# Ledger of designs, part 35: peptides against a protein of PDB entry 3EFO

Target 1, 262 residues: chain A of PDB entry 3EFO
Amino acid sequence: SQLADLYKSCETDALINFFAKSAFKAVLHQPLKVIREILVNQTAHMLACYRKNCASPSAASQLILPDSMKVLPVYMNCLLKNCVLLSRPEISTDERAYQRQLVMTMGVADSQLFFYPQLLPIHTLDVKSTMLPAAVRCSESRLSEEGIFLLANGLHMFLWLGVSSPPELIQGIFNVPSFAHINTDMTLLPEVGNPYSQQLRMIMGIIQQKRPYSMKLTIVKQREQPEMVFRQFLVEDKGLYGGSSYVDFLCCVHKEICQLLN

## One batch from the design tools (peptide)

Design b1_p18_2 (made by RFdiffusion4)
Fold by OpenDDE base, seed 4:
Order: structure tokens, then C-alpha cells, then sequence
Structure b1_p18_2 (fold): chain B 262 residues (1-262), chain A 18 residues (1-18)
């Protein structure tokens, strides 16, 4: 998809890396609320500047993003929703510290993937094609009960299976007859050896390539408990711990821009 | 809130719908 291509060629990658490291450094000395406000303000100021000085006349009720900043809001929202910037008691201090340290050492490409995972529709694979399927947006709305999706953020890899995922694909991947027979305790896919299995393994290999960490594979069945963990990586959706959806964040940014310009 | 997006020359326009 064109959108997927935009995410891959994001000009905002370096900027989000900078903001992430700056924010994660600031966590040591500033309240989280202040840090989040700063990030939102910085985002709004950048876009307000564009609106004021560069954008063609448009309705005040509309948000205008230059092509170069197309993905800035979504990445910024992902940053804001990262556990390091959340003060929820459900998130352990150790987890925050761990992720903070990870991001502080990440390059631009790594942080891009970390904040906005790749979500690939595996059920659409053409075994005769060497091309990777186009990534879809990280939202529940892009999932289907009939689908199989691979999600990767550079640290974790999830294979999500819809309750109505095709039995033939299940057989191809797991060598079992049905969804119910899939063992979610597995951390490795079986060596089935058919073309579909090989294609999937190849894709997984490509995703793992050039990543500094070996991603643990988690097999997730729709409507089972582990799916809750998986859904945390659907970063465009509303966060479990109070983070905004992408749409809500866009609204927030728009309002802030209007306030700056009025 | 729903958002529609439209690509124009060099920029994207987002319209919010309540």
C-alpha cells in the first residue's frame, strides 16, 4: 500500500529517534506529565509553523501535514504511549528501565520499527512471489478473523491467527488440522517444509535481518489471553493504559495547533 | 471521532468528523 511505503521511507525517523532519546533522558529528572506535554507541544509547534508559513489556504477545521511529516503524529503518539513515558502501576519499574535503556541505544531504523511495528498479512502470501506482503496499519481494524498476521517490533515477533483462519494455512504452517490444535506454547515454527511454510520462514528471516536482537516468537490465537499482549502493539488503537488512539491524537494536535495560531 | 485524509500537492489534509 502507498501508506506502507510512506512508513518505510519516513523522513521523520531521525526526528522521532531524537525525541525518544531526549524524552527518555528527561525521565530521570522531570515528571512524566511534563515530558509528555513537551512532546505534544513540540509536535504542535512544528506543524503550526508549517500551517502558518507553508500551507496553502485551507479550512481552519482541517489538519494539514506536509508529505515529510505524514507519519510524525503517529510516531509521536507511539512514543507517548511507550511504557517509559507511562506512570501506570501495572507497568513495572524494571520494564520501564529496560525499555528505556534499549531505546537509548537504538539507531534510527531500530527505533522506527520499535515504535511502529510491522504488521504483515501472512494469509495473503503468494508462494510464487519473492515479495513481502505490504504492511498494514497497526490497528485492530486491519485484522480479520479469517487472517493470519505477523507483527514485529524488533524485540518481539507475534504470529496472530484469527479464529477463522484458513485450515489449509494452519496445516501449512503448523502441520495440524485446525486452529484448535495449534500449540501456542511454541516459540518456533515447525519445519513443515511445504512452500508456504518456507515462504513464511523466509519472511521471518528477512524481518529478523539487520536487527540487533533476536526476536522471540509468540504464537497468538485470537480471543485467547495472550492476544491482550499482542494488542498492545496495535499502536494506532487506544492504549490499554490510557494512551490515545492515532485519531484522537490527531485531534489533540490539531487543537493545539489552532491554539498556537489564534 | 473519525478522520478522513486527502492527499494534495505536497501535503495531506485531515478532516475530522464527530
Amino acid sequence: as target 1 above (262 residues)
Amino acid sequence: VEVTEEHREGHWVYTFHD
Scores: peptide ipSAE 0.599, ipTM 0.947, DockQ to the pose 0.640
Fold by OpenDDE base, seed 2:
Structure b1_p18_2 (fold): chain B 262 residues (1-262), chain A 18 residues (1-18)
Amino acid sequence: as target 1 above (262 residues)
Amino acid sequence: VEVTEEHREGHWVYTFHD
């Protein structure tokens, strides 16, 4: 998984799967606010226990995560920001129900990808390499106006194009002269046939492999309206509907841990 | 709030900076 490459973790994926299913089951009979509070409390309690009993001496002002839980907070924040656990009117009941049902049937690997998408810098592709580009963290700070990024969460696939994407790459991928000529209504990449296009298609194929659902491709141009949908998958950033950034969540967890230990 | 991370043996240390 992307997080496995970016972070060292052991059991977090299984824990998140458990927490997600537990929470999504609880939605049927408990208020969302209560569910969210429970999840945060559980996270803080687990980490507080580690700090108290296992962590090496460190300043109380610092958050200490064991290697096995390195990605627990980021996943937990993603879970908390999922539409199933949000009571915002902008999210339809049908959408909540749909995603809830999906997650309830997901295995550990699927839920991991679902909550934390894979974000690949496609503009860095080496046509001679057979390896996937290294994933970047799901944050706007990792995007570049000159870049092209592929995002996938097991359900959706997005190809995000910076406003200053190289015309050569645009030509290579879309067979059009410029960014302005890209048709965002297109759900399939043209079969241009050049090595770059072939490699991108290969990458997309690899990402689609072993996924239970066929991911529809959405072409996203930076600064166009559909980019807002794409930004929802930049899960480390502040959510559009009031969800915390990863950093803010870390701070929140730290404060709660301190309260538990004092 | 900014956070810096440092890996130590068996664990990660996060420091918050306002």
Scores: peptide ipSAE 0.603, ipTM 0.948, DockQ to the pose 0.647; fails the geometry check
Fold by OpenDDE base, seed 1:
Structure b1_p18_2 (fold): chain B 262 residues (1-262), chain A 18 residues (1-18)
Amino acid sequence: as target 1 above (262 residues)
Amino acid sequence: VEVTEEHREGHWVYTFHD
């Protein structure tokens, strides 16, 4: 059900870490186009091999992923969409260098979270439950105007609020009467002291736990300008600089597999 | 393009819809 659970059940997380570091090392001596092609080819070849040798009979028009590689394509797409592997003038050399160095030092768990953020629907919190809310897929389609979501990728933390977020939750989190009163310049949540606020703070603490970097909190209101930054972390959607959506990438991989097998 | 997914015998099947 959840990507995190599926990811931990296989070696995909280790593979993504390996591919990321290999690609980011190759950037120093190989053209970006070549590196991207290699990554796509590796993905396609692995899946083509499975299709040829292991997969049960199925329609050629369908993509087949073994359970062990369920999340490989989505993480691979995230890697391909990383600024280190993009040649856009809007991305500074310093930013590319920074992220390259970060990933080169990341362990498997860190890179997993970095490439695919955790997105939690905190508006569904049961204050009497000690369980964390189940993460949702990192796509705008999973957001709701009535919802409040916490996103974290190990480096950044975002609290996203829908325009129709419940006033009682807003009051519980921010101690203000309405959405309009929320100050998005805040980098820390107020200590309101009610059960909901305490639960949220606990969740944030759990997310921050054992991460090598302190994640700065950014409060984001839906339909405000800063939301654009937040949307870049919805990695299953189409990227701002032309990166493919997850669905588009799956289609691409499928076509490549078909070409390899025909 | 829309994609539907189905879990089967140790694998996932993805069907693409234009």
Scores: peptide ipSAE 0.604, ipTM 0.948, DockQ to the pose 0.627
Fold by OpenDDE base, seed 5:
Structure b1_p18_2 (fold): chain B 262 residues (1-262), chain A 18 residues (1-18)
Amino acid sequence: as target 1 above (262 residues)
Amino acid sequence: VEVTEEHREGHWVYTFHD
C-alpha cells in the first residue's frame, strides 16, 4: 500500500529535525506543556497509524515499530528532554535561548548527532584496523569500569575513563603510568606517537570533520565530579531534570497508542 | 519496567515486563 511505502521510506533523522525546529519555534507562543503533549501525540499517532494500517496482527501488550522508525522514539525522547522544552528553574533562560538558536540552524545530520551522541568504545580499538569502532547505546549500562569511551554530540567531546582502565592504554594515550596520574584539566591529548594514540587522534579527527563547531575535549574520570556532566549526555538514561529514560518513554508511547486504537 | 526487543520481517517488536 501507499501508506506502507511511506513508512518504509520514512527518514527519522529528517523528521526529528522538523519536529525539533517546529517545537523550538512554538516555545515563543505556546506553553511548554502543550508543546510536549503535541510531540508525544504526534509520535503515538504515527505509530498507531502504522499498527492499524500496515502492521500484521500482534498482541496489544507489544509495541511495533517499522524498521524505518526504529530510532524515532529514542530521538523523540531526547528532544523532549532537551532544556528548551523543560520548565525547570535550574535551567537558565540564557541556556534555553542558546540551545534553541543552535538547533534552529542545524541541518539534519547535525541535529541527529546533537540529540543522540556518538559513544565509541575506544578500549576495543584494533590498531591494525582502519575501521571505526561500532557505537554503543548512550546509557550507563553500556559503560564498563575497565573501558575507555569517546562521546561526541557535535558540540562537545568527552573521553571517559573507567576506574579500572587498562594501564597499557592509559600509557598509550596519556604517557602516564596509571589512572591516578591522568590530568583531567587538559583539553588536548598529548602527542605520544604510538599506534594507539595515532588511531585515537584519527578517530577524533573523523568525528570533528564537517562539524560546524570545534568540539572541546573534556577528559572525564569515572567517579569524579565532572562525570556528572558527562552522564547528562547518556540520553537513554533518566534525565537529571525529570526526563524519562528511553524504556519509560517507550512504555508511555505504547500506552498512548493503545488508547488511540481502543 | 524491562523491555525486550525482537526483530521480525520489516519491523521490531517490543515486549514490556514488570
Scores: peptide ipSAE 0.607, ipTM 0.948, DockQ to the pose 0.870

Design b1_p18_2_s1 (made by RFdiffusion4, then SolubleMPNN; from b1_p18_2, 8 letters changed)
Fold by OpenDDE base, seed 5:
Parts: C-alpha cells; sequence; structure tokens
Structure b1_p18_2_s1 (fold): chain B 262 residues (1-262), chain A 18 residues (1-18)
C-alpha cells in the first residue's frame, strides 16, 4: 500500500532532526510540558498508524516497529531528555540557549550523532584490520570493567577505561604500566607510535572527519569523578536530571499506542 | 518491566513482561 511505502521511506535521522528543530523553536512560545507531550503523541500516533494500517495482526501487548522506524523511539527519548526540553533548576539558561542554538543549525547527520553518540569498543580492535569496530548501545550495561570504549557525539569525545582494562592496551595507548598511572588531565593521546596506538588515532581521526566542530578528548577512568559526565552520554540509561531510560520510554509509548487503538 | 526483543523480517517486535 501507499501508506506502507511511506513508512518504508521514512528516515529516522531526518525525522528526529525535524522534530528537534520544531520542538526547540516551540520552546520560545509554548510550555515545555506541552512540547514534550506533543513529541510523545507524535511518536505514538506514527507507530499506532503503522500498526493499524501496515502491521500484521498481533497481540496488543506487543510493540511493533518497522525497520525504518526501529530507532525512532530511542532518538525521540534522547530529544526529550535534552536539557533544552527539561525544566530543571540545575540546568542553566545559558546551557539551554547554547544547545538550542547548536541543534537549530545542525544538519541531519550532525543531529543524529548529537542525540545518539557512537560508542565503540576499542579493546576489541584488531590492529591488522582497517574496519571500525561496531558501535554498541549507549548504555552502562554495554560497558565492561575490562574494556576500553571511545564515545563521540560530534562535540565531545571520551575515552573511557574500565578499572580492569588490559595492561597491554594501557601500555599501548598511554605508554604506562597500569591503570593507576594514566593521567586523565591529558586532552591528547601521547605519541606512542605502536600499531595499536596508531590505529586508535586513525579511528579518532575518522570520527572527527567532516564534523563541523573539533571534538575535545576527555580521558575517563571508571569510578572517578569525571565518569559522571561521561555517563550523561549513555543516553539509553536514566538521565541525571530525571529523564527516562529507553526501556521506560518504550513502556510509555506502548501504553499511549494502546490507548489510541482502543 | 522487562522487555524482550525479537528481530523479524522487516520489523522488530517488543514484548512487555511484568
Amino acid sequence: as target 1 above (262 residues)
Amino acid sequence: VKITVEEKEGHVVYTFEE
């Protein structure tokens, strides 16, 4: 059907860009509560319409997403959790204004990366391969105390190290013997020069390519204070300022869909 | 609430379990 074709042609990255800019524009003349409700309703209506008109019959207890919208809810949740749409006293007006302006000028690719960062398991790198490691979901559940992860959202870059990171990798990246010796005040990786170090630097370079802003590197040790900042970019987890986890959001959307279809 | 995910041809199914 024509409707099914429309859903198949939907691009989540373009939609989230549109919704983000629309919402951020609306902030100037509508209450935040109303804006958030509209976004949730829009998400629910789109998915309800798909289920009604395109999806095969299924149990009401199930949520069905077409491939074209597979990641729409997660992006929408990220948008809802953005400081621009949160009315928390802990967030300064300046920060809201700053991020609002940033997003208003972002293209589709920029906003995609901004709302949902790339989280790469660096500890799985094969120095003989030129392929980038597959990104993992932005959740603490995907981290490992034995792992090293690179996170980037187009504005910031983090290198997160688990407390039990492999000493050989630490040596390869930082040229120090152990986790304890890593200096987190560094904003640049040392020029160690071994294959692993070079590969990591290459990956970082690729991520930086064609981004409008130079991403500052922050080295983060697990269980140290700066990790709190890093965790804010694990967007599928519960937000620091009251934003829902992705799981909670899905439940909310599902309930709304059920209400629309009843 | 626990959510189980099933990848199907052309779509993804989420099942909500208490």
Scores: peptide ipSAE 0.525, ipTM 0.930, DockQ to the pose 0.845
Fold by OpenDDE base, seed 3:
Structure b1_p18_2_s1 (fold): chain B 262 residues (1-262), chain A 18 residues (1-18)
Amino acid sequence: as target 1 above (262 residues)
Amino acid sequence: VKITVEEKEGHVVYTFEE
């Protein structure tokens, strides 16, 4: 059907860019609550339309997403959780203004990465591979105390270290004997020169490549103060400032769809 | 809430379980 073709041709990343810019423009003249409601409603309506007109019959307890919209909800939730759309006193006006302006000038690829960061398990690196490790979902549940993860959103880069990170990897990356010896004030990795270090540096270079902004590296130790900042980029988790987890958001969207169709 | 995911041809099915 023509409608099915429309959904197949849908570019989620472009839609998110559009919704983000539209919403961030609207904040100047509409209440945040209204903007958030509109975004949720738009998401629900799009999915409800698909469910009604394109999807095969299914149980009411199920949410059906076409391939073209598989990631729409998660990105939409990330958008909703952005500080620009949150009314919290903890978020300064300057920060809201800054991020608003950034997004307003972002291309499709930039906004995609911005709203949903790339989280890479660095501890799984194959020094002989030229490929990037497979990204994991941006959730605390995907981290491990024994792991080392690199997170990048086009503006910031974090190297997160679990409290039980392998000493050999710590030595390989930082040239120090243990987790406790890592200097988190560093913004550059040392030139250790071993294959693992070189591979990590290469990965960081690839991530930085063709990005409009130079991402400053922040070293984060698990359970230290800076980790709280890092956790804000785990966008699928519950936000510190009232944002829903992705699971909660899916439930919300599902309920709205049911209301629309019943 | 637990969500189970089924990958199908052309679409994904989420099942919500309490």
Scores: peptide ipSAE 0.520, ipTM 0.929, DockQ to the pose 0.904
Fold by OpenDDE base, seed 4:
Parts: sequence; C-alpha cells; structure tokens
Structure b1_p18_2_s1 (fold): chain B 262 residues (1-262), chain A 18 residues (1-18)
Amino acid sequence: as target 1 above (262 residues)
Amino acid sequence: VKITVEEKEGHVVYTFEE
C-alpha cells in the first residue's frame, strides 16, 4: 500500500514505537488525559517546526506534512485510540494491562503492524501472481459489500466477507455454496485445495511469518455481530470508545499547529 | 469535513473543506 511504502521510507515507525512505549509507561503515574495531550502536542510541535522552518509559504488553512512524517499523524491517532490510553469502563483492566505489556516488548516492526493493521483485498487475488495484494487504508470506506478482506495486526487475523461476496470465491475458500453457509465459528480455513484457496493460505502464511505471536483466524460476516470486533481495527474510523477518526485528528492537529504558530 | 490531498515534492498538502 501507499501508506506502507511511505511508512517504510520514513522514521515514523521508530517514533511511534518510542511514543507508544513512553506513553504506556507514563500511564502508571500520569492521568490518561495528560498523556493524550502530550502526544497530540508532540505531534503538533513537530509539524509546526516543519511548517515554520522548512515549508514554503502556504495558506493557514492547509496542513503541510513532510514526506518523512507523512504517516505520523495516522499512527499517532492509532496510538491515541489504543485501549491502554482510553479511559472507558467497557475496557477491562486486564485488557489494558495485557496490551500494555505487549507493546512494551514490541520492536519497531511489530508495533507498526499492531497500531495500523494490514487490510488486504483478497477478492482481487491473482492466483497466478506471487505478489501480495496492496493493502488498503483501514477504514470502512475502503470495504466493499462485494469484497473479501484479510486484516492482520500481528495479534489477530480476520477474514471479512461482504454480504455480496462473490459466490465463486466463497466456494473457493470455504467450499460452501453461499455466504449464508459460511461457518463463522471456524478458526481455520478448510483445505479446499483449489488455486485460490492455496493462494489465500500462502498469503496468510506470509503474514504470519516472523511474527512473535500466532494469529488466530476469525471469520467475520458483514452485518453480523462479530463484525463489531472487526471494525475496531479499522483504525482510521471513529473509535467505538471515544477515539477520533483520522480526519478529525488531522483537523485537531492542524488547529494545534496554527495555535503554535500564531 | 472533507480533506483533499495534494502530493508535492517532499511534502503533502492537506486542505480541509467543510
């Protein structure tokens, strides 16, 4: 994906890892509100510095990001939306503690994937190609009712199926005649043995390789209850527990930058 | 809010449109 390519070409991965670990350490002795504010301020200050010292003159209504920090805001927003930094009763203490511990031990690559999942449109797979499909942005707007998507964040793997997923693909993956026949209780894909099934399994294998944790597969049908869990990983959308969409976050950052420069 | 993106050399410009 364009995002992944840009991210790999910049130092944002190291920064987000640093910010994540710093923030997750700080939760032990600082209020969450303060931590979140610090993260936003850090983001704004970095970008304000660029605007002041590096960017060409532009309208105040515009946000300018250098290529090196192009994906910083999106990852920062993902960090801010992590359950560790959210104060919601719906999130158990155990879950916060668990994710905190996980991130504290994650390397740069692991944290990158953790905060911003890979979302792959596998309905577009070319069985004759060895290339992985290009990841799409983690937003509901990028999903299609006719599509099948694989999402992975290093800990969880989801296979999301649109209500209008192609029957031939459903047959190819699950060996069932229709969407309605898919068993969402399975944690493993059946070994159907056709090229498409094999390709999908190969992709899943590639995603799983070199990950420290084995990702369990969850089959998700669009508009069924388990989709709610899946949607939590669409990190660019508005969070269920008070997190902002990426668009809203960009607006927020822009305002902060303007305030710093005025 | 709609954001339009312009890719420039070395930087990206976001324009916010309501």
Scores: peptide ipSAE 0.516, ipTM 0.930, DockQ to the pose 0.658
Fold by OpenDDE base, seed 1:
Structure b1_p18_2_s1 (fold): chain B 262 residues (1-262), chain A 18 residues (1-18)
Amino acid sequence: as target 1 above (262 residues)
Amino acid sequence: VKITVEEKEGHVVYTFEE
């Protein structure tokens, strides 16, 4: 059920990589508006073709996606919401140039993680188990005030702590008695040495493994100002700079498909 | 808009409910 698992059996990851690089190349000679429209149209046309030629009859209120395209819309939306394709004054030219350069050199696996981060509920860790926690969807709705989550996109790593995070976990990770005592200026976790701390460090190591860039760790407390930065990586939510939520994007795509078929 | 998701064999169905 994890998004990453779906890519093992489909070409969506390769397609997104292609679309990303194509779009990021096109920004040099085409208006951003045109590029965005092309991406949306391509998405709609592919899905419309499936609907017309492959899908069983269904109600007009339904969107049918083949298994090979299950995650195409969500990744496409993430691509559309990338700063390279947005014209906002809040986004510096340097940032656009930087991200453009990064993506242009990314392989399929790198771009997959970049556009859709891994979000792991580490508060659910069983120290007696060798299983890693299953990733959850990148949305605020999947967070919990009682939870602790690790987010990684290949470039950045965040440890998000809910305001009601279990004190025992806080003690296990940070060796402090409470949420209030956590120092968010730290870029490294202390080596506490207990099983939970060790397991968390192991998970972080696994995530960092085979990534071309060293991910700096940012510790984020819920309801503190730095959380705003973290929330930008919850890619299924509405973007700060005008990007659509995944739900809204699906609605948009659905409408366009209907227009193509009618 | 509320979206319900049904996973079928070979495809996924999203139903949009307003």
Scores: peptide ipSAE 0.521, ipTM 0.930, DockQ to the pose 0.673

Design b1_p18_2_s2 (made by RFdiffusion4, then SolubleMPNN; from b1_p18_2, 8 letters changed)
Fold by OpenDDE base, seed 1:
Structure b1_p18_2_s2 (fold): chain B 262 residues (1-262), chain A 18 residues (1-18)
Amino acid sequence: as target 1 above (262 residues)
Amino acid sequence: VEITVEELEGHVAYTFIE
């Protein structure tokens, strides 16, 4: 199931919003290292408590997550990887201040999307259906060279095109004959007018709907330089500035839980 | 590290393969 579906059945989204705002407030009073440690410890403690008192018998080598916290680790990792909680010289003070203020004013739904973007396989669209494509996990492993993906986090929108994207879809979206002809300097899709184009525009409209900020569209070609920016939004992958992949984070949390239970 | 996922009733189990 989609991560979004899990949020509808739990209060993890509210918890992440709380943790984010609490951490971002604490940045003004506590060292970043301490804040990060607190967040990890809180995550581990919650999961350790479940493991000790609620979880069914299982191997100690396994990480057991209750349904209510299935998506807690991934969002926590995203929070930990946010520039506000990182002290890298490559990140400007202005950027940190900007993102801090943004999150401090975000509601639960906004922060959810901000920390974990929607990644939609646009190449799978059925023009005969009004159904939106199911979101995939935000990882490069979920991309394909033959695919076209739309990513949105409430602030930015990206249209990622694989090097082997279907020419017919490229023609349908951009009205150009091939991948090479796509102009990545465009911030708006052309009004092609065919059913596929219209459906894509509809999806983009739905994503933009009820969002407090207008998301600028960035067209990204696979293997071109701007793709590096796009990859930073694949939040389950390793971050550019020292952030862990989701897998690595799970390992870290698991180790911490084991230490707490030993 | 690879992770295998097993969805069980009420919880999810992750197994780490190093």
Scores: peptide ipSAE 0.475, ipTM 0.922, DockQ to the pose 0.653
Fold by OpenDDE base, seed 4:
Structure b1_p18_2_s2 (fold): chain B 262 residues (1-262), chain A 18 residues (1-18)
Amino acid sequence: as target 1 above (262 residues)
Amino acid sequence: VEITVEELEGHVAYTFIE
């Protein structure tokens, strides 16, 4: 199932907001390592409590997530991978301070989107449909060289283009013949005026609606230098600066739960 | 590590495959 459907039935967004603000406050007086450990422990304890008190026919070797916390681990991992909680020298103090302040003022909805971006397969757009395309998981595995994806986290918006993006879509969006002709220096899509372009612009508008910040658009070509920045927002993948993939994080959480219960 | 997912009523089960 899609992540977007999972969080609709839980209060994970509120919890993540709380954990984020608590952690980001704690960075001022506690070591980052300790903060990260606390977050992991809290996650494990919550899930261990469920496992302890709820009967499960599943093997002990399995990680069991109740519906109410289905997306808790993924968001928690995103939080843990945020630059505020990372101590890598590649991350500037200014960037940490900036993001810290941003999150400290974010509401539940804002922080949810911030930690787990929307990734939309734009190449699948139906110009006759008024519905937004279903978001996909924020992982490289969900991208396609033939695809075009829009990513938004409330602060940034990226339009990612696969190297084999359909020329007709490229023409529709950028009014250029091919992938190679796309100018990635632009921050605004051209007013092409065709239905596909209009639909994309509408989607972008919808995403921008009710967001406290105006998201600047960055156009990213696959395999070009700026793609590295984009990939940082594929939060389920292994982080560039030491963060774990979601799968690895689940393993970690599972192990900790087992330790708590054994 | 890979995971398999089983959606059950009321919960999701993850199995880890190394």
Scores: peptide ipSAE 0.467, ipTM 0.918, DockQ to the pose 0.625
Fold by OpenDDE base, seed 3:
Structure b1_p18_2_s2 (fold): chain B 262 residues (1-262), chain A 18 residues (1-18)
Amino acid sequence: as target 1 above (262 residues)
Amino acid sequence: VEITVEELEGHVAYTFIE
């Protein structure tokens, strides 16, 4: 059917870019609450239409997402939790305005990365491989106290270190004997020169490649104060200022779909 | 709320567990 073809050809990244720009334009003329409601409704309507016209019969208690749109809700939730649409007290008006303007000029690839960061388990690096490690979901549940993770969203880059991260990796990256010796004020990794260090630098280079903005590196130690900033980029978790977790958002969308179909 | 995920050909099904 024509409708099925529409969903099949759907490009989620393009939709998110469109919704983001549309919403960020609307903030100048409409209340944030209204804008958020519109976005949720649009998401629910699209998925309700699929459920009604394209999906095979299933239990009403289930949320069914087509493959072409299975990541739409998570990106939509990220959009809804952005400081432009969900203002945070610690973010200045100027910063919100700045981010709004940035997104208004972003391409599809840029906005996708911006709303949902890459989170890479650096502690799993194979120094003999040219392949990047597989990204993990942006949630605290995916972090490990024994792990080291690199997060990037096109504007910021964070290197997160678990409190129990391997000393050998710390030595390899920072050339210091332990977690406690790492200076989090640094914005550049030292030129240690070992294979692990070189591989990490290569990965960072790849991430930076073809990005319009230079991402400044921030070193973050688990349980230290700067980690709170880092955690704001774990977009699937519940936000501190009213933003839903991805799970809660899915639940919300499901309820909305049910209301539309009943 | 917990979610169970079933990935099928062409779609993903989420079941909510209260």
Scores: peptide ipSAE 0.490, ipTM 0.924, DockQ to the pose 0.866
Fold by OpenDDE base, seed 5:
Structure b1_p18_2_s2 (fold): chain B 262 residues (1-262), chain A 18 residues (1-18)
Amino acid sequence: as target 1 above (262 residues)
Amino acid sequence: VEITVEELEGHVAYTFIE
């Protein structure tokens, strides 16, 4: 059907860019609550339409997402959790204004990365390959105490180290013998010169490439205070300021769809 | 809330477990 073709051709990243800019423009004229409701309703309506007209017969108790829109809810949740759309006193007006302006000028690729960071398992690097490791979902559940992860959202870059990260990797990256010896005040990785270090630097370079802003590197040790900042970029988890986890958001969307179809 | 995921032809199905 024509409708099915529409969903197949749907570009989620473009939609999110549109929704973000529309919402951030609307902030100037409409209450935040209304804007959030509109975004949720739009998401629900789109998916309800698919469920009604395109989806194969399935249990009503299930949320069905077409392949073309698999990531729409997660991006939408990220948008909803952005400080621009949150009315929290902890967030300064300047910060809201800053992020609003940033997004208003972002292209599709930029906004995609901004709302959903790239999280790379650096501890899995193959020094013999020039390929980037496959990104993992931005959730604490995907981290491991034995792992090292690089996170980037186009504005910030974090190198997260688990408390039990391999000493050999620590040595390779920082030229120190253990986790405890890592200096988190560094904004640049040392030029150790070994293959692993070079590979990591290469990856960081690739991530930085063609990005309009220079991403500052923050080194984060697990269980140290700065990790809390890092965790805010794990966008699928529950937000510090009351934003829903992705799972909770999916549940919410499902309920809305059910209401629309009943 | 927990979810189970089923990869189906052309779509993904989520089942919610409370």
Scores: peptide ipSAE 0.472, ipTM 0.920, DockQ to the pose 0.840

